# Peptides against a protein of PDB entry 3C66, part 132

Target 1, 189 residues: chain A of PDB entry 3C66
Amino acid sequence: KSWANLFEKNDFFFRYKFYLEITAYTRGSDEQHLKWSGLVESKVRLLVMKLEVLAGIKIAHPFTKPFESSYCCPTEDDYEMIQDKYGSHKTETALNALKLVTDENKEEESIKDAPKAYLSTMYIGLDFNIENKKEKVDIHIPCTEFVNLCRSFNEDYGDHKVFNLALRFVKGYDLPDEVFDENEKRPSK

## One batch from the design tools (peptide; made by RFdiffusion4, then SolubleMPNN)

Design b2_p24_8_s2 (from b2_p24_8, 8 letters changed)
Fold by OpenDDE base, seed 1:
Structure b2_p24_8_s2 (fold): chain B 189 residues (1-189), chain A 24 residues (1-24)
Amino acid sequence: as target 1 above (189 residues)
Amino acid sequence: FPLPAYSLFNNGNDFIDIKDQKVY
């Protein structure tokens, strides 16, 4: 398959056994989120480059489209809950306790002026060389460098009450439902 | 504060779940 085919949603989230999820969180304005998520997204290619040079990584392929969602987030506890529960099929059902903002409900008075948490998630598919070897791969260094790079870009991003960033290593069968179409069955264990 | 040291990836059994923090 050509590189272009790897950008097809249908194949991407079934192609790899492992994924790295990169989620930018913002509890604030849409404008704040656009700046923060835009910065994070702009640095993903650098992370990919750092992952590719690791001997144990055969392929690090980013999905080109971010996944966007937003929730009514009236408290800091709600914001912490979002960050704890998001990014895994095992835990994402806890997010049903919060009001998801949609195009259909965004103009409702109770939602329009409510504090919101915005989420933008990028995915990197990972293929490893070590499955048949007694070798180990450590991606902490490139991931750490990525986080530091994003946080150091602007002093405003030092406010963890507003801006947060998470990297999660996830198996294909535990990907969030958002990556699959309604008619798609998630990968099996 | 530094990131905690997670286990290395071996045959897909290990994972990283890194919450936002500065690493020194």
Scores: peptide ipSAE 0.045, ipTM 0.614, DockQ to the pose 0.165; fails the geometry check
Fold by OpenDDE base, seed 4:
Structure b2_p24_8_s2 (fold): chain B 189 residues (1-189), chain A 24 residues (1-24)
Amino acid sequence: as target 1 above (189 residues)
Amino acid sequence: FPLPAYSLFNNGNDFIDIKDQKVY
């Protein structure tokens, strides 16, 4: 059975207590982001395989579709702010200071030709083998290897002013609003 | 690739934020 058939969207973000978010950031052209995000997305399966072999991880299931957004991003400081605040419900409200690009506003003169930050986010649901409350799982190695794999694919991806990659471990109740439908209640703590 | 101090997470308490850094 393909992973694509395992979970409906609505069930996926309620099924796990923990998620790993993989976000590809691009401050540049749409074409640059398409290449970068496509590469990152293509390697997520390899990260999943590395996570699954960790003794403390029972299940690592990727959500098959990326979540995509873009913001007007006039400065490098804005780009750093996006990378700091995105991916957590607790902090994502800070992004309201930036103009979200939508289908309704993308043709506005102030938005169309403005510098943009593009975001593509993949999610991995995690289930742990909890034998003891003191048990710790180290995902440092597989995550580092994943980042290195993505960055080493093309020398152009070494430009951190344009291309960035972040992995965020979050609890289900702290997932970004983008993963829930308007009528869905966020998971409780 | 240097990662933040929270490379280890407890199933009950901890979260990890891994940001890609310029220094590898």
Scores: peptide ipSAE 0.033, ipTM 0.637, DockQ to the pose 0.179
Fold by OpenDDE base, seed 3:
Structure b2_p24_8_s2 (fold): chain B 189 residues (1-189), chain A 24 residues (1-24)
Amino acid sequence: as target 1 above (189 residues)
Amino acid sequence: FPLPAYSLFNNGNDFIDIKDQKVY
């Protein structure tokens, strides 16, 4: 029950000062994205386990559900822009230049046949052992191992024109709007 | 100096934005 409660969206995005975002990107078919994102999601628990054993990490709690979005993505430059701007409230407004695919518009002729970028994002809430005056915690190693694990699973995932993976360390006040309900107030600094 | 995260990958061009994260 305790873990299930953590997986409820209710207060997860207000509970921690820091979050690790794991985003699987696919510029291709929905089928390609399903395979890629599914693989990434299946490995998140291994990353959590590796984070939890670090001396500087007190808690690493995954949110259970991915956040899904897709954009019309006609060019490679657009795909790079998505990867650069997504995952931070400070920068996500740049994505407004692209057409977000929704259930309401997906059947429009201009959208239906357009190239798309698909995004699936997993979140890990982080609590640090700050009592030991550790100003810096290096999580690079476990994150790198995670990326290598995902990429090495299938040779097809080596195509960076189609498949990409990003890990972003984000403060709670800078989480993307997607994690909050319309009636929720964004956390302050 | 520390290598960027992407330089440690078997297959390059992944983005890991976790460098020098100050915790406070």
Scores: peptide ipSAE 0.039, ipTM 0.646, DockQ to the pose 0.093
Fold by OpenDDE base, seed 2:
Structure b2_p24_8_s2 (fold): chain B 189 residues (1-189), chain A 24 residues (1-24)
Amino acid sequence: as target 1 above (189 residues)
Amino acid sequence: FPLPAYSLFNNGNDFIDIKDQKVY
């Protein structure tokens, strides 16, 4: 399959054993999230470039469509819980304790004016060089650089009460349900 | 505190979860 085809859903979430999830979190306005997530998304290509040149990484392919969700988030503890539990199938069921904002319920008075946490998640599929089993691959460096790049863009993004960014290394079988269609079965362990 | 260094070995068992923290 061509590299270009990986920007479409196709079998992207079945193709790799490992994924890097990049999630921009915003507890604030929709406008704040649009700016923050847009910035993060715009920098993902730079992270991909840095990952691709690591000797232990054979392939780093982005899925270009962001996954977007929002939750009613009345407290800071709820916001921390979202950040802790989101991005893994193993833990995402904890999010059921919060009200997911949907097109069907967003106009309800109890939801419309409620504090919200917005999430936008980008995915990078990773393939490693098997021949380099002994080679230590440290993706911390490019990931840290990426975080610093995003945070340094605007001083407002230094407010962790509003803006957060997480990078999660996830195995294919532990991808969130959101990446699969209803007719798709998640990869097995 | 700076972010800890994370390393992957090509064994399929490594895990990295990086929350946004201050570095240097």
Scores: peptide ipSAE 0.040, ipTM 0.621, DockQ to the pose 0.163

Design b2_p24_8_s3 (from b2_p24_8, 10 letters changed)
Fold by OpenDDE base, seed 4:
Structure b2_p24_8_s3 (fold): chain B 189 residues (1-189), chain A 24 residues (1-24)
Amino acid sequence: as target 1 above (189 residues)
Amino acid sequence: FPLPAYSLFNNDNEFIDIKDSRHY
């Protein structure tokens, strides 16, 4: 089966029990975010390669497209909240306190000139070798290496007030709503 | 192999917060 068929949206978020979310955050300009997220996205394949060689990981498959969103983010505390709450269905409702930027509202004066946090999220579906109950899969190492790789690319990316990168390990039933279409039922526990 | 419910890795502290869903 062609790799292309493995990445059809409809099956990807139902195929795995576990996902690794990679989110690039930018509190700044759209141009800054495009550069930062583009860099992060370009390195995801390297992370996949590092995950695939772990004895406890049977499969690591990246989703082909990023999910993009932006919020009005007037304070640093709001930016921290976004980073804490985003990426889990259990916690994402807290983001309703912030104004989501949409194509319909982006030209509103209150939104146009407001500070924004931009998000680009990549997903990796994970299948583990369950038979080896004894093998602790420590994904911390490849994840840390990935973050360091992204941060070291440009000195400007060391500014945590502007640029952030988070990796979140989630279960399929706790994926954000953004990954499902309106007619799709969230995976059950 | 008990996998955590979710874990978040943030570079600020080089620390992964592992949250076990059994506690939620």
Scores: peptide ipSAE 0.029, ipTM 0.622, DockQ to the pose 0.090
Fold by OpenDDE base, seed 2:
Parts: sequence; structure tokens; C-alpha cells
Structure b2_p24_8_s3 (fold): chain B 189 residues (1-189), chain A 24 residues (1-24)
Amino acid sequence: as target 1 above (189 residues)
Amino acid sequence: FPLPAYSLFNNDNEFIDIKDSRHY
């Protein structure tokens, strides 16, 4: 299948057993998030290149579009909870305790002026070289380099109260519900 | 702060979460 077919949403989240989730978090303004997430997104290609050259990785394919969400986030504890619970089907239900900002509710007075956490999530599908079962794959190095690259770009991004970045290694069956269409069945174990 | 050193993962690892906000 051509590279072009890899970017069709329909098969991407079913194609791989493993995914790397890259989530940029911002507790601040939409403008702050746009700058931060845009930077992170711009660097994902570099991470992919670094992953592809690892002996244990056969394929590292990015999904081309970020997933965007935002929550009312009145406290720092809520922001920590978002960062802890987001990105896994096992834990994402905890986010139901927070008000999801939608196009339908964003103009409500209680939401409009509320502190918000913005999330932009990029996905990389991973295929590992099974034949090299003896070689443990360590994606820590390229992931750390990626985080450092993003954080070092601007001193403002050093403020963890506002800007955060998480990389989550997840199995396909534990992907967040957001990646599947309403009619799509989650991959089984 | 440097990210914590994560253990090498294989197909048996369920989850690895790299968060730079956490000081380990």
C-alpha cells in the first residue's frame, strides 16, 4: 500500500499494534497553545526520523493530523489529572469529571471565561522487528531528545504550569476513543 | 530536569509514559 494510504484515517489506528502518542498540553490561552502545539507538531517529523533508524523499529508512521481537545481546567490538580488520565482508554473516563469544551458550549459564560487546558495529540504508528526479539527497543533516547528540542526552543516553554509535553507508548487496543469513528470497533487484544 | 530513564520495552510492556513535567 502506498504511503498515501497510510494517512487514511480508517486504517491507521487499526494497522499497528503499538502507537506513540505525543500530546502537547497548554493551560493558558488558545494563542499560547497554538504556538506550543504548532512547535511540537513541527518537530514530530524529526522524531519519526530518529525512530525509523532504530534497529528494533521496522516502521514509524505519523498520523498527519493532530487531535484537538480542550477542558475547563480550574485548578492545577485538574491539569495534572488531565495529563495523567488522557491518552489511554483505560483511564480517559476520568476526564468525564471535567467539562469538555465543545463548539456547542464554548460560548456559555461558565465556559468562555474559565481556565482551560488545551490538548493537541499526534500519533505515530510503530511496527517492531519481531525477528530481533533479543534486542530490547529503547525509544527513550529519541523521545527525550524530542522533548528537549521542543522545550529548548523558547524559554517560555519551560513553564510547566502552562506548557507540558507527554509521550505515551500505547497499545492499539488502549488508544483513546477519539481516534475511532462512532461506527468503528476498537481493536481487540 | 532530565526525563527519567525508562526501562527497555518489548511487546510485553503495556505502557510507557514519558512526561517531562514530572521530576523524577
Scores: peptide ipSAE 0.030, ipTM 0.634, DockQ to the pose 0.191
Fold by OpenDDE base, seed 1:
Structure b2_p24_8_s3 (fold): chain B 189 residues (1-189), chain A 24 residues (1-24)
Amino acid sequence: as target 1 above (189 residues)
Amino acid sequence: FPLPAYSLFNNDNEFIDIKDSRHY
């Protein structure tokens, strides 16, 4: 059974209490983003493998498809704002201040030649086997290794003005709206 | 790059945000 057949989209984002979000950001061309995000996505499986062997992690399951979005991003401050606000339901409404690029608007003169920030987000569902509430799980090492692995692939990825990478640990009730269909109710606390 | 100490989590944490650009 291929991994692709096991997870219906709708069940994945309700199945786990915790998720790790991996977002590749690019302020540049679509070609630059394709290369960067493609690299990051290609390494997610390695991160999963490292997470699965940690004490206290019972299951780490990646969602198979990235979530893609892009915004008009005229300034570096806008780019920082995107990186700060994206990935949490609590803060994502701040992104409404930016122009989302869509298939309907991408050919508009004000959008076509505008600087853009591209986002590709991968999700890992996490299940923990923590016996004592006082116990902590340390994901620092595997996450650091993952970031280093992605950044070290090409020296150009060291340009944080263009390429960024974030890992966000979130609860299911704080997942971005993008992961749910319009008719789906967000998980409760 | 060293991730901040808050990369340690338990069931009580709401989120941890790891951004490599913030540590340089």
Scores: peptide ipSAE 0.031, ipTM 0.637, DockQ to the pose 0.183
Fold by OpenDDE base, seed 5:
Structure b2_p24_8_s3 (fold): chain B 189 residues (1-189), chain A 24 residues (1-24)
Amino acid sequence: as target 1 above (189 residues)
Amino acid sequence: FPLPAYSLFNNDNEFIDIKDSRHY
């Protein structure tokens, strides 16, 4: 089935048991984030190609739309917390301690000039060809190559205080709330 | 930066995190 047919259906986040989340983080300016996230997004297709050739992976299908959010992030500890807690339904409630930036509040004096962390997340749906439950699929190599490819593009992206990149493997029932519409029920275990 | 051993997928794992910002 063509990837194009997958994008037309609002069932992407119900179709797979497993997902790979690719999140670009920026603690800096909107311009810095636009450049960083745009670079990461441009390389996702290369990661998909590397995943599809692994013997244990039957299907790797990217969702083409990034999910974007930003938080007021006054400290480095807050930035570490965001990176730790984001991307899982089990842990994302910890982000409620931070102020989410919205179109409604972005012009407030306390938010406008505050340090911010920007997030852009791409999703890949995964289907595995595993006959034995004890079989392991090593995604370390393609994921590491992807990170290195993104980081090596510009020396400025070596600053981990500003730019970060994470890949998270999650089950469908543990996807963040952002991927579901208000009327959609989260997948069961 | 070596990714942690739990960067390997198995059916029993609930999640795997690969973060280059964290020295595991």
Scores: peptide ipSAE 0.031, ipTM 0.634, DockQ to the pose 0.181

Design b2_p24_8_s4 (from b2_p24_8, 11 letters changed)
Fold by OpenDDE base, seed 4:
Structure b2_p24_8_s4 (fold): chain B 189 residues (1-189), chain A 24 residues (1-24)
Amino acid sequence: as target 1 above (189 residues)
Amino acid sequence: FPLPSYSLFNNGNEFIDIKDQTVK
């Protein structure tokens, strides 16, 4: 199955109460990030398949287009901070302490040659089977397997100083601002 | 499998309580 045409952006981030965010991080070159993020993106369908077979999950639908961003990242501590704070509306404001790379500023001398952290984020919308309110769904196993799959693909991807992969379970009202258009109001709690 | 590289799952996210899902 292909999900490429399944959802439009304007509907996808309002359709589900829960989302799984998959972010590939690279503190290195554009080339390194392209390879790493491309690999992760190529494996998302496998994660979806594993999520869909869980009894408590009714639907796992990927938004197939990644969200791309990059920050000036002078230190390893900054890189860790990015990984900790990114992916939640509650915490993303902490990223304002770093310089976001944009088309407007990318050629500035202070940015052009600066160390950068690159981020590519994919989203999976989740719908659960609400037959028993006491039931719990454990997504840790398939998510862990996914991370291990990506990391084990190439030995170079074992370098946590350069390559990282994080999965975050987020409610719709706590999605990052990047997923909404300027004229869209984020979902309410 | 080796340990995951980096997971933002906390105790509350590892096991999702289905009661949080709204019936539509």
Scores: peptide ipSAE 0.026, ipTM 0.586, DockQ to the pose 0.173
Fold by OpenDDE base, seed 5:
Structure b2_p24_8_s4 (fold): chain B 189 residues (1-189), chain A 24 residues (1-24)
Amino acid sequence: as target 1 above (189 residues)
Amino acid sequence: FPLPSYSLFNNGNEFIDIKDQTVK
């Protein structure tokens, strides 16, 4: 299928065996998150370009729209837990211990003024060269360069108590529930 | 300090986390 399908959700999360998740985290204001996540998102295309030239990667296709979520995050330990558990179906149930902020509840007094963690996640579908399946593909360099690029843009983004960035490599059957509609079934193992 | 290598295979790894290790 053509690149045109990547601008819509369609079958993107069923098309690839592997995905790279890029998540920008912010424990602070929505304005802080908008700036941070916007910067990260603006640089994703550069990471894609770096991945595409790796010999072991046949295809690196970005899904162009981010997934957004936010949680009440009272403590730094909660913030660490979010960063540890988010991004995998195996572990995401731990997030149920936190209050998810929704359009329906965001105006409640207990939520409106509470400390929050904001998450914006971009996805890249990956296809590896079958011929090179025995070869290790090291994505550490391009991923590290990407993180450094984002962090170096503004000195304020060096504050790990507020701003964080993580990349997660996952199989299609272990994608978070957020990428599927209620009527969709996740890929089987 | 050698940079850790995040080597991936088409078979075997269920997931790998690459955490932000940058301090600037």
Scores: peptide ipSAE 0.029, ipTM 0.597, DockQ to the pose 0.162; fails the geometry check
Fold by OpenDDE base, seed 2:
Structure b2_p24_8_s4 (fold): chain B 189 residues (1-189), chain A 24 residues (1-24)
Amino acid sequence: as target 1 above (189 residues)
Amino acid sequence: FPLPSYSLFNNGNEFIDIKDQTVK
């Protein structure tokens, strides 16, 4: 399949055994999140390029559209919990303790003015060279460089109380529910 | 301004988290 076909959801979340999730977190205003997530999103292609040249990586294909969500986040502990639990099917149920902001409820008085945590998540599908299994593929280096690149763009992004960035390496069967449609069955182990 | 530090977390999950944190 051409790269163009990979930018559509289609079977993207079924195609790879491994995925890299890039999540930009913002506990603040929607405007702050727009700037932060926009920056992160704009740099994802650079990370892909760095991943593609690694000998142990056969394929690094981005899903081009971010997944957006937001939660009422009244405390810093809630914000930490979101960052710890989000991005894995195994742990994402913990997020049910928080109020998900939706188009249907966003105008409710209890939600409208509540502190929010905003999440934007980008996905990269990964295929590794089996022949190179003997060599440890260290994706930490390019990922760290990516984080540094994003954080260094503006001093304001150094405030971890507001802005956070996490990269999560997950298997296809542990992808969050958000990536699947209701009619799609999660990949099995 | 403190430089961020980076760590990998695998807290019993089948995933690896790469997070940055402020160096104290």
Scores: peptide ipSAE 0.032, ipTM 0.600, DockQ to the pose 0.249; fails the geometry check
Fold by OpenDDE base, seed 3:
Order: structure tokens, then C-alpha cells, then sequence
Structure b2_p24_8_s4 (fold): chain B 189 residues (1-189), chain A 24 residues (1-24)
């Protein structure tokens, strides 16, 4: 397959057993989120490079497009809930308690001026060297370095009340609904 | 900041969440 074919959504979320999700969170303005998420996105390639050199990782393949969502987020507890529940099909239904901001509702009076949490998520498909199933892969170092790299870029990004960053390791069958089209069936275990 | 205590195996676990715990 050409590079273009590899980065098409068509089969990316069915191709790998494992995925690493990188989510930039912002509870603030859309401008703040654009800057933060743009920075995080710009550094994903560096994380991929660090993952690829690990002996237990055969492939680390980034999906080229971020997934975007935003919620009305009136409290800090709501913001923590979003960060806790987002990124897994098993837990994402809890987000239904919050108002999802859409193009259709964004101008409603109750939504327009409400505090919001913005989410941008990048996905990396992972293939492991499975010759030895007992071999451990330690991704702590590259993940930590990635977080530090993003946070250190601007002092303002140290404010966890506004800016957050999470990495989530999930199996393909537990990917969020957002990655699938309405007519697509979720991967089986 | 503290490193997560998790480890990945070739067969993979079901779920690992790495949250940003950098010091403010």
C-alpha cells in the first residue's frame, strides 16, 4: 500500500490489536485549545520515533488526523470526569451526562457562553513483537518524555486547571465510538 | 513526576491509562 493508503481511515482502526491514544484537553477558550492541541499534535512524530526503537514494538503507526470534540464543562469535577471516562468504549457512556457541543447547538444560549472542555485525540496503532509473549515493553520513558516536552514548551501549559494531556493504551475492541462510522461494526475481541 | 507503575506485555493488557502528573 502507498503511504496515502496507510493513513486512510478506512481500515486503520481495524488493522491493529492495540492503540495508543494521545488526548490534549483544554478547559478554556477555543484559542487556548488550538495552541495546546496544535503543539501536542506537532510532537507526536517524536513519540513515534521513540516508540519505534523499543525492542518489543514492531510498528508504531500514527493516524494522521486528530479527532475533535467539546463538552459543556461547568465544573472542575466535570473536567476530571471527562479525563477519566474518555478514550474507552467501556467508560465513554458516562460522557452522555454532559452536553456535547455540536454545530447545531453551539449557538444556543445555554451552550454559547458556557464553560467548555475541548478534546483533541491522536491515535497510534501498535504492533508488538509477539515471539516472546512474556517480554515486557516499557513505554514509560518515551511517554514521560513526550509529556515533559509538551508541558515545557510554554509555562502557561503547566496549569492543569486548563491544560491536560493523557495517553491511553487500549485494545481495538475498546476504541471510542468516534473512530467508527455509523455503519461500521466494532472490532471483536 | 512519578512514572506509571504499569507494564505492557506482547499479548497486551486490556487498559492502561497514562495521565499527565507533571508538577505545576
Amino acid sequence: as target 1 above (189 residues)
Amino acid sequence: FPLPSYSLFNNGNEFIDIKDQTVK
Scores: peptide ipSAE 0.031, ipTM 0.617, DockQ to the pose 0.174

## One batch from the design tools (peptide; made by RFdiffusion4, then SolubleMPNN)

Design b2_p25_1_s1 (from b2_p25_1 with E1D K8V N12D M19F V22I E24D)
Fold by OpenDDE base, seed 1:
Structure b2_p25_1_s1 (fold): chain B 189 residues (1-189), chain A 25 residues (1-25)
Amino acid sequence: as target 1 above (189 residues)
Amino acid sequence: DEDSLLLVKKGDEISGDKFVFIPDE
């Protein structure tokens, strides 16, 4: 199966049982988010390389594009809620309490000048070597190195009020709705 | 949660135990 076919959205989110989600969060300006998310995205390839060499990982395949969204985020509690609830189908419905910023509404007075949280999420599909069902896979080192690399790049990224980074290990049937088209059915358990 | 594990939040210190998996079917 050629790598080229793996870049199609429809196949990618159905192909793997497990995914690693990497989300860059910014509560600030669009410019701040562009810099932060761009940095995080640029380092995902290094994480993939480190995952691929682990004995328990057969394949670590990054999706080609980030998923981007933004919410009106008037409080720090809202920002915390976004970081807690985003990235899982089970919990993402909590985000409905916030105003999603869209091209249609971004110029509304109540939205235009409101504080915003920006999200950019990268996905890595994971295939494990299941031959020895009893063997543990440890991704601690690659993930730690990745987080440290992103956070240490600029002193400004130490401000957790503005910049945050999340890694989530998710089963395919619990991926956020954003990864599926309207005509696609979520993978079953 | 068995279906979704938040490994890192905010990019703070990461407990090593959270990153050890036994891939289930």
Scores: peptide ipSAE 0.257, ipTM 0.840, DockQ to the pose 0.608; fails the geometry check
Fold by OpenDDE base, seed 4:
Structure b2_p25_1_s1 (fold): chain B 189 residues (1-189), chain A 25 residues (1-25)
Amino acid sequence: as target 1 above (189 residues)
Amino acid sequence: DEDSLLLVKKGDEISGDKFVFIPDE
């Protein structure tokens, strides 16, 4: 099944109550991030397949396009902060302490040669089998297998100073601003 | 009840308890 044609962008981030965010982080070069994020993105389909077979999950639907951003990241502490705060509307404002790299500023001397953290984020919309009773859902095994698959692909990806991978479970109203168009109102709680 | 839950950070240690949840309506 081709997921790519199933939903328009605008409908996707309003359709589900719950999302799984998968973010590939790289503090290094553009080339390093391209390889790492490309690998992670290529494995998302396997995670989806493993999630879909869980009894509590009715649908696991990937948004096929990654969201990409980069920040000036002078220190390892900044890199840790990015990984802690990114992926939630409630916490993403903390990222304002860092310089977001944009097309307008990327050629500035203070930004061009600065250490950077690159982010590529994939989203999976989740629909659960919640009919009569709140059922327990355990996604530990699929997520663990996915992380291990990504990290074990190349020995270089074991370097946590450079390459990191995060999974975040997020409610639709707490999705990052990046997933909504400027004229769109985020889902209400 | 949590709006967002960071399940995996860095992609190293994965605590099983964090991945068990009951979705709300």
Scores: peptide ipSAE 0.285, ipTM 0.853, DockQ to the pose 0.633; fails the geometry check
Fold by OpenDDE base, seed 2:
Structure b2_p25_1_s1 (fold): chain B 189 residues (1-189), chain A 25 residues (1-25)
Amino acid sequence: as target 1 above (189 residues)
Amino acid sequence: DEDSLLLVKKGDEISGDKFVFIPDE
């Protein structure tokens, strides 16, 4: 399938066995998050390009639309928990302890003025050249360059109390629920 | 075999060892 077909959700989250999740976190204003997540998103294509040229990677295809979510995040510990638990089906249930901000509840007084953590997540589907060589694939350099590129863009992005960036390697069956529609069955192990 | 691996947290410290994969089924 052409890259063009991967811009739509379609079967993207069923197509690959492995995914790289890139999540931009912001504990601050929506404006801060928009700038930070926008920057991160803008650099994902560069990461993809660097991944695609690795011998062990057959395919690196981005899902170009970010997944957006936000939580009431009253404490730094909550923010840490979000960063630890988000991005895996196995751990995402821990996020249920926090109030998810929705269009329905965002105007509630308890939510409107509450500190929030904003999340924007990009996904890269990965296909490895496994059949011919059980060789180790090292994505350290591309990922490091990507993180450095994002963090170095503005000094403000060095403030880990506000801005954070996570990369998670995830198997398809452990993708967060957010990537599947209600009528879609999660891939099995 | 972890179903997911957090490679980078916060984007502060990147350990090279975490980024080496043997794609096994």
Scores: peptide ipSAE 0.272, ipTM 0.847, DockQ to the pose 0.616; fails the geometry check
Fold by OpenDDE base, seed 3:
Structure b2_p25_1_s1 (fold): chain B 189 residues (1-189), chain A 25 residues (1-25)
Amino acid sequence: as target 1 above (189 residues)
Amino acid sequence: DEDSLLLVKKGDEISGDKFVFIPDE
């Protein structure tokens, strides 16, 4: 892996003022999540293509790798909370009430057999045509088409108790901590 | 939230109004 590729990855979350986060959620097995998240990931390029043709969007640049996490998720309310709070630095602290599954703790009896929510998150950096500061950008159609494409692929993906998909528009300074290295300073407002 | 907008939750009906934004400087 060239040092150049490492540098390009390290500045992605500093390059853009705005990001679109795409998160695939699964409350079920790791196998179910791999199938669901893999499908969602495979369709992100189509979303990017649809975003790039919008007059208000100058650049839509996908990050190359998903971010993966999982939580012990004993209740449907916990699953709802994860989907509500994940994806923003301001709200992600609420997730501290749940047990994050790690390589160090995954074999603990209380975690191993617990119901889990799996998360895979893709990021798209957005650069807008700001020349006319008053122009509204409407990404409704591309996002709707993307969601429909993912959900319609398999009938099982219509089960919202198991499979969910979120899209979040986030400013760079409010990105989740997961996108920054321990020694990186979060972008300022 | 001004800093983050949850546009789609659960992959259900997408409110059109949530997807219309002005990128503020």
Scores: peptide ipSAE 0.279, ipTM 0.848, DockQ to the pose 0.613; fails the geometry check

